# Ledger of designs, part 4: peptides against a protein of PDB entry 5K2M

Target 1, 273 residues: chain A of PDB entry 5K2M
Amino acid sequence: MRIGITYTVLRREEMAIKERAGEFGEVVMLHEDDLLFPGNYDLDVVIIRNVSHFKALYTARLFESEGIPTVNSSRLIFEAGDKLFATLRLAGKVPVPEWKAALSEGGALRVPDSLGYPLVSKPVFGSWGRLLAKVNDRDSLEAVLEHRKWMKNPLYGIHYFQEFVEKPGRDIRSYVIGGEFVGAIYRYSNHWITNTARGGKAEPCSDPEVEELSVKAWEAFGEGALAIDIFESEKGLLVNEVNPNMEFKNAARVTGADMAGKLVEYAVEVAKT

## One batch from the design tools (peptide; made by RFdiffusion4, then SolubleMPNN; aimed at target 1 V9; its pose is not in this set)

Design b1_p26_7_s4
Fold by OpenDDE base, seed 2:
Structure b1_p26_7_s4 (fold): chain B 273 residues (1-273), chain A 26 residues (1-26)
Amino acid sequence: as target 1 above (273 residues)
Amino acid sequence: MEEEEREKKEKEAEEEEEKLLKELLE
């Protein structure tokens, strides 16, 4: 078994994956600078850990074109890594926050007619709560739309909105790998954007409802390794988003779950199919 | 590796990731 691991930065997660992969086979670390296609890669499977969503997507697709399976697959990265495409999958299987998509400023200005205020404006791509805006009124909506006109990436012209969900000062991040629930954490924040990367407190989440919902959310995609962001709302649990390129250092530390090992075990399973 | 050296490397990696993500969003 030869296991490739693609990466941009050797983070704690990549170090843990490398260490665990060494127990299952030969490990080939592939920095982005080492990747040239078409290539002659002698690998049974590749674990995709590129930081960029797009680099991860293209890297996965390039390996797949050479007959090498990837974890995650390019299909999963594409569908789960776009917030709108992920919502389209999730909405048919699990409760999600109410949402609207608009393809023009004129369309976006009508979103409050359906969802009301407050809204959350999200880019369809990106991480760490970047360019999330709480839109409380018409003036703030117009400002967000005006700023997006001057953004260079055309994907900022895709206007994705959710209802604002009042959270109890925390959210839930769960992890499902190969259809198995691996663990979950509460992420505490004094801000409406919960982000553990900025020093937020994390605690273990042991809730059977979270476990069941997390597995159902994973089943909407039907493959791979996903981090799942869940909100506690007055309407019950809502699946906010999923991440096919998950950070898990905090969750592994807090829960004691062998997330790196589970990811490698799944990659080895994928290599055998 | 001393715990302090690990924490420093983790911080440097997080800063680099943040930079790369800014470059992708600009």
Scores: peptide ipSAE 0.025, ipTM 0.545, DockQ to the pose 0.213
OpenDDE base, seeds 1, 3, 4, 5: peptide ipSAE 0.026, 0.019, 0.021, 0.021; ipTM 0.614, 0.567, 0.581, 0.586; seed 1 fails the geometry check

## One batch from the design tools (peptide; made by RFdiffusion4, then SolubleMPNN; aimed at target 1 M15 A251; its pose is not in this set)

Design b1_p27_5_s2
Fold by OpenDDE base, seed 5:
Structure b1_p27_5_s2 (fold): chain B 273 residues (1-273), chain A 27 residues (1-27)
Amino acid sequence: as target 1 above (273 residues)
Amino acid sequence: SERERRREEEERARREFEEELKAGAIY
């Protein structure tokens, strides 16, 4: 068994994955600078740990073109890593926050007619709560739309909005790998964005409803390793988003779950199928 | 030592990555 690991930077997650992968076979670390295609890679599977969504997507697809399976697959990265595409999958299986998409400024200005205020503006790509805006009124909406016109990436012209969900000062992040629930944490924050990358505290979450909902959310995609972000709302649990390039250092530390081991075990399974 | 050099290179790469991430260059 030869296991590739693609990466942008050696984080705690990549170090843990490397260590666990070494128990199953030979490990080949592949920095982004090492990746040239087409290449004659002698690998049975590749674990994708590129930080950029787009680099991860293209890296996965390039290995797949050489007959090498990836974890996650390019399909999963494509569908799960885009907030709108992920919402389309999730909405068919689990409760999600109310959402609206618009393809023009004129369309976006009509979003409050459906969602009301306050609403949340999101880019369809990006992590760590970047370019999230709580939009309280029309003036704020117009400002967000104006700023997006000056952004060079055409994907900023895809306007994705959610209802603003009032949360109890926390959200939930769960982890499902190969359809198995691995663990969950609460992420605490005094800000409406509860992401631990912005200084939130993590605590263990042991809730059977979270476990069931997390597995159902994973089943909307049907493969791979996903982190799942869940909101506690007055309407009950809502699946906000999924992440195919999950960070798990805080969750592994807090829960004691072998997330790196589970990811490697799944990659080895994928290599054998 | 070669280990110290590697550690310094890894710490540098991490800092550069964190800066690029904060600048919004990585997405």
Scores: peptide ipSAE 0.087, ipTM 0.718, DockQ to the pose 0.059
OpenDDE base, seeds 1, 2, 3, 4: peptide ipSAE 0.021, 0.027, 0.024, 0.023; ipTM 0.566, 0.639, 0.562, 0.608

## One batch from the design tools (peptide; made by RFdiffusion4, then SolubleMPNN; aimed at target 1 Y7 T8 L10 V51; its pose is not in this set)

Design b1_p28_1_s4
Fold by OpenDDE base, seed 5:
Structure b1_p28_1_s4 (fold): chain B 273 residues (1-273), chain A 28 residues (1-28)
Amino acid sequence: as target 1 above (273 residues)
Amino acid sequence: EPVTDEELLKMSEEEIKEIAEKQKKLEE
């Protein structure tokens, strides 16, 4: 078996995936600079680890066009990697924070009439809480919308909002690969944006309700490897978002779960289908 | 050493590209 791994930067995750993949077959590391299409790739499966959402999406689709399956698939990356598209899938299966989408400034200005204040403004793409804004009032909303007008990417004109969820100083990150729950962690932060990439502390989460909800969230997409962000709210557990290009170094360290091994095992299964 | 998420958070796309190019050369 020949396993490709596409990457932008070698992180701890890519190193772990490479190591585990070597136990199943020949590993071919493919930096973004090595990718030319159409190409003659002799690979049974490709694990997609490009940092950019769009580069990951297009890379997956290009390999699929050559008849090579990818983990994750271009379909999954497309649907899960966009916060709005992910919300559309999740809302049909699991509890999610209340949300609104607007396609104009005029529409966006009416969002508080439905959701009230405070709101969270999110871009539909991006990671690590980039460009998240807590919007407490009308003046703040107008400011966020004004700034978005001057952003060069037209996707910033897609206005996605959620209710502000009061969290108990933490959130939950769970991992589901091939429909199997692999593990979960609490991420602690005093900031309303809880993310381990921003210095949050991680601890193991052992909760059967989290496990069940995580599997249901994965079932909304029906394939691949997903990290799932869950909020503990007064209304119960809410699935906030999913990530098809999961970071798991903190979760693997804290839980002892073989996240990289599980991902490779799933990729091998995909290659055989 | 592998790049940390905290480091990536602070980097531009150009800086990430430069690091990627350096890492590629080290694996060859």
Scores: peptide ipSAE 0.175, ipTM 0.826, DockQ to the pose 0.791
OpenDDE base, seeds 1, 2, 3, 4: peptide ipSAE 0.117, 0.101, 0.028, 0.061; ipTM 0.805, 0.798, 0.659, 0.779

Design b1_p28_6_s1
Fold by OpenDDE base, seed 1:
Structure b1_p28_6_s1 (fold): chain B 273 residues (1-273), chain A 28 residues (1-28)
Amino acid sequence: as target 1 above (273 residues)
Amino acid sequence: SMKEKLEEEEKKLKEFEEKLKKELEEEE
């Protein structure tokens, strides 16, 4: 078996994936600079680890066009990596924060009529809490919308809002690979944006409700490897978002779960189908 | 050492994140 691994930067995750993949076959590391299409790739499966959502999406689709399956698939990357499309999948299966989407400024200005204040404005794409805004009032909403008009990417014209969820100074990140729950962590932050990249403490999360909800959230997509962000709210557990290009360094360290191994095992299964 | 390589790649990742931030700012 020949396992490709596409990557932008060789992180701890990519090193662990490479190491585990070596137990199953020949590993071909493919930096973004090595990727030209159409190409003559002799690979049974490709693990997609490009940092950019769009680069990951296009890389997956390009390999699929050559008959090489990818983990994750371009379909999964597309649907899970867009916050709105992910919400559309999730909302039919699991509890999610209340949300609204608007396709114009005039539509966006009416969102508070349904959700009230405070709101969270999110871009449909992007990572690490970039361009998240807590919108407390009309003036703040108008400011966010004004700034969005000047953003060149047309996707910023897609206005996605959630209710503001009061969290207990933490959120949950779980991992589901091939429908199997692999593990979960609490991410602690004194800021309303919880991100471990900003120096938050991580602790193991052992909660059967989190496990069940995480699997159900994965079933909304029905394939691949997903990190799932869950909020603890007064309404109970809410699935906030999913990530088809998961970082797991902290989660693997804290839980001791072999997330890289589980990802490779799933990729090997995909290669055999 | 593997640790030094990891620190270098974490530095490259940070530089890449900064570049992505800049590219997003330039695409803005």
Scores: peptide ipSAE 0.009, ipTM 0.378, DockQ to the pose 0.328
OpenDDE base, seeds 2, 3, 4, 5: peptide ipSAE 0.006, 0.030, 0.030, 0.063; ipTM 0.367, 0.567, 0.579, 0.655; seeds 3, 4, 5 fail the geometry check

Design b1_p28_7_s1
Fold by OpenDDE base, seed 5:
Structure b1_p28_7_s1 (fold): chain B 273 residues (1-273), chain A 28 residues (1-28)
Amino acid sequence: as target 1 above (273 residues)
Amino acid sequence: SHEKDLKLSEEEIEELAEKAVLEEYENP
């Protein structure tokens, strides 16, 4: 078996995936600079670890066009990596925060009529809580919308909002690979944006309700490897978002779960299909 | 590329990853 691994930067996750993949066959590391299409790639499967959402999406689709399956698939990256498209999948299967989407400033200005204040403005793409805004009032909403007009990417004209969820100083990140729950962590932060990449403490989460909800959230997409972000709210557990390009360094360290091994095992299964 | 990344500190790797993510916002 020949396993490709595409990557932008050799993070701890990519090193762990490479090491575990070596137990199953020949490993071919493919930096973004090494990728040229159409190519003549002799690979049974490719694990997609490009940092950019769009580069990951296009890389996956390009390999698929050559008959090489990818983990994750271009379909999954597309649907899970867009916050709005992910919400559309999740909302049919699991509890999610209340949300609205608008395609114009005039539409966006009416969002509070439905959801009230405070709101969270999110771009439909991106990671690490970048460009998230807590919108407490009309003046703040107008300011966010005005600033979005000057942003160069047309996707910033897609106005996605959620209700602001009060969290108990933490959120949950769980991991589901091939439909199997692998593990979960609490991420602690005094800021309303909880992210371990921003120095949040991580602790193991052992909750059967989290496990069940995480599997159901994965089933909304039906394939691949997903990190799942869950809020603890007064309404119960809410699935906030999913990530098809999961970071798991902190989760693996805290839980002791073999995230890299489970990802490789799933990729090997995909290669045999 | 692979050999270069092995010489980077964990902090430098994180900075490069952050830069790659930010490029999605800066260079659409």
Scores: peptide ipSAE 0.263, ipTM 0.802, DockQ to the pose 0.856
OpenDDE base, seeds 1, 2, 3, 4: peptide ipSAE 0.242, 0.226, 0.211, 0.224; ipTM 0.782, 0.785, 0.763, 0.773

Design b1_p28_7_s2
Fold by OpenDDE base, seed 4:
Structure b1_p28_7_s2 (fold): chain B 273 residues (1-273), chain A 28 residues (1-28)
Amino acid sequence: as target 1 above (273 residues)
Amino acid sequence: SHEADLKLSDEEIEKLAEEAVLKEYEEP
């Protein structure tokens, strides 16, 4: 078996995936600079680890066009990596924060009529809590909308809002690969945005309700490897978002789960189907 | 380069990954 691994930066995750993949066959590391299509790739499966959502999406689709399956698939990356599209999948299966989408400033200005204040404004794409805004009032909403007009990417004109969820100084990140729950962590932060990349402490999460909810959230998409962000709210557990381009270094360290191995095992299964 | 990444701290690697994403959004 020949396993490709696409990457932008050789992180701990990519090193672990490479190491584990070597146990199953020949590993071909493919830096973004090595990717040219159409190409003659002799690979049975490609694990997509490009850091950019869009580069990951296009890379997956390009390999699929060559008849090579990817983990994650371009379909999954597309649907899960867009916060709004992910919400559309999740909302019918699991509890999610209340949300609204608007396609104009005029529409966005009416969002508080339904959700009230405070709101969270999110771009539909992006990582590490970038461009999240807590919108406490009308003036703040107008400011966010004005700033979005000056952003070059047209996707910033897609206005996605959630209710602000009060969290107990932490959130939950769980991991589901091929429908199997692999593990979960608490991410602690004194800020309303919880992200371990911003210096948050991680601890193991062993909660059967989290496990069940995580699997159900994964089932909304029905394939691949997903990190799932869950809020502990007064309303119970809420699935905030999913990530098809998961970081798992901290989770693997804290839980001891072989997340890289599970990802490779799933990729090998995908290659055989 | 692949060899350069092996000498970086985890924090530096994470920063490079973030910068790689940011560059896609900031470049005209």
Scores: peptide ipSAE 0.312, ipTM 0.805, DockQ to the pose 0.530
OpenDDE base, seeds 1, 2, 3, 5: peptide ipSAE 0.033, 0.086, 0.120, 0.185; ipTM 0.660, 0.697, 0.705, 0.722

Design b1_p28_7_s3
Fold by OpenDDE base, seed 5:
Structure b1_p28_7_s3 (fold): chain B 273 residues (1-273), chain A 28 residues (1-28)
Amino acid sequence: as target 1 above (273 residues)
Amino acid sequence: SHEEDLKLSDEEIEKLAEEAVNEEFENV
């Protein structure tokens, strides 16, 4: 078996995936600069670890065009990596924060009529809590919308909002690979944006409700490897978002779960289908 | 190169990953 691994930066995750993939066959590391299509790649499967959502999406689709399956698939990356498209999948299966989407400034200005204040403004793409805004009032909403007009990407004209969820100083990140729950962590932060990359402490989460909800959230997409972000709210557990290019260094360390091994095992399964 | 990346600190790797995520927003 020949396993490709595409990457932008050789992180701890990519190193672990490479090491575990070596147990199943020949490993071909493919930096973004090495990728040229059509390329006549001799690979049984490719694990997609490009940092950019769009680069990951296009890389996956390009390999699929050569008849090489990818983990994750271009379909999954497309649907899970867009916050609005992910919400559309999730909302049919699991509890999610209340949300609104608007396609104009005039539409966006009416979002508080349905959700009230405070709101969270999100871009539909991107990671690490970038361009998130807590919108407490009308003046703040107008400011966010004004700034969006000057942003060059047409996708910034897709106005996605959630209700602001009060969290107990933490959130949950779980991992589901091939429909199997692998593990979960609490991420602690004093900021309303919880992210382990921003110095948040991580602790193991052992909660059967989190496990069940995480599997159901994965079933909304029905394939691949997903990190799932869950909020503890007064309404119960809410699935906030999913990530088809999961970071797991902290979660693997804290839980002891072999996330890299589970990802490779799933990729090997996909290669055999 | 793959060999150069192995010499980077965790902080340098995190910075490069952050820069790569930023490029998705900056190239827009």
Scores: peptide ipSAE 0.240, ipTM 0.772, DockQ to the pose 0.740
OpenDDE base, seeds 1, 2, 3, 4: peptide ipSAE 0.235, 0.238, 0.217, 0.229; ipTM 0.771, 0.777, 0.761, 0.767

Design b1_p28_8_s1
Fold by OpenDDE base, seed 1:
Structure b1_p28_8_s1 (fold): chain B 273 residues (1-273), chain A 28 residues (1-28)
Amino acid sequence: as target 1 above (273 residues)
Amino acid sequence: SAKDEEALKLSEEEIEKLAKEIVEEEFE
């Protein structure tokens, strides 16, 4: 078994994955600078750990084009890594925050007619709560839309909105790998954005409802390793988003779950199919 | 690899900073 690991920076996650992969076979570390395609890669599977969503997506697709399976697959990265595409999958299987998508400023201005205020404006791509805006009124909506006109990436023209969900000063991040629930954490913050990458505290989450919902959320995609962000709301648990390139250092530390091992085990299973 | 060795010299804080910078660049 030859296991590739693509990476941009050698984080704690990549180190843990490397170490666990060594128990199953030969490990080939592949920094982004070392990747050239087409190539003659002698690998049974590649674990994708590129920091960039787009680089991860293209890296996965490039290996797949050479007959090498990836974890995650390019399909999963594409569908789960886009907030709108992920919402389309999730909404058919699990409760999600109310959402609207508009393809023009004129359409976006009508979003409050359906969802009211406050809204959350999200880019369809990106991580760590970047470019999230709480939109409390019409003036704020117009301001966000005006600024979006001047952004270079055409994906900013895809206007994705959610209802603002009142949370109990925390959210939940769970992990499902190969359909198996691995663990979950609470992420605490005094800010409405509760992501630990912004300095939030993490604590273990042991809730059977979270476990069940997390597995159902994973089943909406049907493959791979996903981190799942869940809100506690007055309506109950809501699946906010998923991440096909999960960070798990805090979750692993807090829960003691072998996230890296489970990821490698799944990659080995994928290699054998 | 040489890159792995260089990466191992970085502090966790530096690695996190680099990762954040990469993500920020995707928004440009």
Scores: peptide ipSAE 0.237, ipTM 0.775, DockQ to the pose 0.865
OpenDDE base, seeds 2, 3, 4, 5: peptide ipSAE 0.232, 0.229, 0.235, 0.251; ipTM 0.780, 0.773, 0.775, 0.788; seeds 2, 4, 5 fail the geometry check

Design b1_p28_8_s3
Fold by OpenDDE base, seed 1:
Structure b1_p28_8_s3 (fold): chain B 273 residues (1-273), chain A 28 residues (1-28)
Amino acid sequence: as target 1 above (273 residues)
Amino acid sequence: SATDEEALKLSEEEIEELAREVVEKEFE
C-alpha cells in the first residue's frame, strides 16, 4: 500500500495523518510544490490536505484523472466545500438554517422580504468565518452588496444568506468519516462567530442527537471525511455547514478520538475498492 | 523534504498563520 498525502503546510493534522499512514504502508508526502500533472504517480490512494479549497479540489481531480482515488474525492470537495452546494445537499436530509441565494444585487435586496433581519451574509467559499457579515438592516445590506461589487472573484456575485441563528455562546463541530461518527466538540466564543481557529475554547460534546444528526448530514453526501458544524437553536439542532478539508487538532486533543487514524483507515478502504 | 524540515522549525502559531495566509489569498 502506497499512500500519498498532499499538503500546503505541515500542520499537526498532517503530521498525525503521516504517522498513522505509516502503519498501513509506504507514505509519500507531496507538498504542493512537488505536484506536477500529468505525472507518473505510483500511489494506491491520496489523502488531500491542501489548505486551499480550490487547490484541494483540483489536486483531487488531477489524481483521479490518473486513476488514483482520493480522500476526499473531488466530487465531495466540490459539493461540500461550497456553502451553497453543501446547503443544497443538506437541506433535503437534515434541518438547516433558513437560507436564500441571489444571483444579482436586485435579488439580494429582496432576501430580507423572506428571511427578515438580522441576516448572515456568507461567501460560498472560504474558511474560519472570513467575510461573514451580520446584516442587521437595509443600510448594512446595501453596504455589503456595494463592497461585493468591487471584489475581484466572480464567486462574490453569488449572494448566499442565512437567517441569523441565536446560539448559546457556542456551536458544535462533529466529525464523520466513512459514515462513522468519530467525535464532536463544543466551540465557545463570546462573538457570534464561533471558531476555535479564532481562539475559542473547545470542550467534548457527548450528545446522541448530535451523533445521529451528524451521520445524517454525512449521508447527504454519502462519502468521505467531513467536519460538520451544528448550531444549537431555539428550533433545535441545525446543520450550518460541512468541511471536506477538516481541521481536527483541537477536537482530537479534547476528545481523545483518533481522527487521523480513522481518516487513514478510510483511505485504505477506498484504496481497496 | 526540505519543506518538511523547514516546517518543523516553525512554531505552531507560525504554521497556523501560514495556513490562514493561504486561505486569505483565495479572497483576493
Scores: peptide ipSAE 0.244, ipTM 0.758, DockQ to the pose 0.802; fails the geometry check
OpenDDE base, seeds 2, 3, 4, 5: peptide ipSAE 0.234, 0.240, 0.226, 0.231; ipTM 0.753, 0.758, 0.747, 0.750; seeds 2, 3, 4, 5 fail the geometry check

Design b1_p28_8_s4
Fold by OpenDDE base, seed 3:
Structure b1_p28_8_s4 (fold): chain B 273 residues (1-273), chain A 28 residues (1-28)
Amino acid sequence: as target 1 above (273 residues)
Amino acid sequence: SAIDEEALKLSEEEIEELAKEVVDKEFE
């Protein structure tokens, strides 16, 4: 078994994946600077750990074009890594926050007629709560839309909105790999944007409802390794988004779950199919 | 690789900052 691992930065996650992969076969570390296509890669599977969503997507597709399966697949990265496309999959299977999408400024200005205020404006791509805005009124909506007109990437013209969900000072991040629930954590924050990358405390989450909902959310995509972000709301649990390029350093530390091992085991299974 | 040797010299915090910079560039 020859296992490739593509990466941008050697994080704790990539080190853990490398270590666990070494137990199953030969490991080939592939920095982004080492990737040239078409190429003669002698690999049975590639674990995709590129930090950039787009680089991860294209890297996966390029290896697949050489007949080498990837974890995650380019299909999964494409659908799960776009917030709107992910919402379209999730909404048919699990409870999600109320949402609207508009393809023009004129359409976006009518979103409050359906969702009311406050709203959350999100870009369809990107991670770590970048370009999230809480929109409390009409003036704030107009300001967000005006700024979007001057942004160069055409994807900023895709207007995605959610209802603002009141959270109990925390959110939930769960992990599902190959359809198996691996673990979950609470992420505490005093800010409405909860992210461990901003210094939030993490604690283990042991809730059967979270486990069941997380598996159902994964089933909306039907493959791969996903981190799942869940809100605790007055309406119950809501699946906010999924991440096909999961960070798990804090979750592994807090829960003791072997997330790197589970990811490698799944990649080995994919290589054998 | 030479890249691996350089990465081993970085603190976890420095590595996290580099990852954040990569993500931020996606929005440019």
Scores: peptide ipSAE 0.316, ipTM 0.796, DockQ to the pose 0.775
OpenDDE base, seeds 1, 2, 4, 5: peptide ipSAE 0.305, 0.305, 0.104, 0.296; ipTM 0.787, 0.793, 0.582, 0.781; seed 5 fails the geometry check

## One batch from the design tools (peptide; made by RFdiffusion4, then SolubleMPNN; aimed at target 1 L10; its pose is not in this set)

Design b1_p29_6_s1
Fold by OpenDDE base, seed 5:
Structure b1_p29_6_s1 (fold): chain B 273 residues (1-273), chain A 29 residues (1-29)
Amino acid sequence: as target 1 above (273 residues)
Amino acid sequence: SAVDEAALKLSEEEIEELAKKVVEEEFEN
């Protein structure tokens, strides 16, 4: 078996995936600079680890066009990597925070009429809590919308909002690969944006409700490897978002779960189908 | 690869910052 791994930066996750993939066959590391299409790639499967959502999406689709399956698939990357498209999948299967989408400034200004304040403004793309805004009032909403007009990417004109969820100083990140729950962590932060990349402490999460909800959230997409972000709210557990290009170094360290191995095992399974 | 050798010299924090810059540059250009 020949396993490709596409990457932008050789992170701890990519190193772990490479090491585990070597147990199943020949590993071909493919930096973004090495990728040219159409090409004659002799690979049974490709694990997609490009840092950019868009580069990951296009890379996956390009390999698929050559008859090479990818983990994750271009379909999954497309649907899970966009916060709005992910919400559309999730909302039919699991509890999610209340949300609104608007396609104009005039539409966005009416969002508080249904969700109230405070709101969270999110871009539909992006990672690590970038361009998240807590919108407490009308003046703040107008300011966010004004700033969006000056952003060059047309996707910033897609106005996605959630209700602000009060969290107990933490959130949950779970991992589901091939429909199997692999593990979960609590991420602690004193900031309303909880992210381990911002210095948050991580602890193991062993909760059967989290496990069940995580699997159901994965089933909304029905394939691949997903990290799932879950909020603990007064309304119960809410699935906030999913990530089809999961970072797992902290979760693997804290839980002891072999996330890289599980990802490779799933990729090998996909290669055989 | 030269990229792999460079990555091995970076701290985890530097690698994360590099990953962030790669994504930011994609949106700024």
Scores: peptide ipSAE 0.227, ipTM 0.755, DockQ to the pose 0.530
OpenDDE base, seeds 1, 2, 3, 4: peptide ipSAE 0.207, 0.219, 0.040, 0.225; ipTM 0.745, 0.751, 0.531, 0.753; seeds 2, 3, 4 fail the geometry check

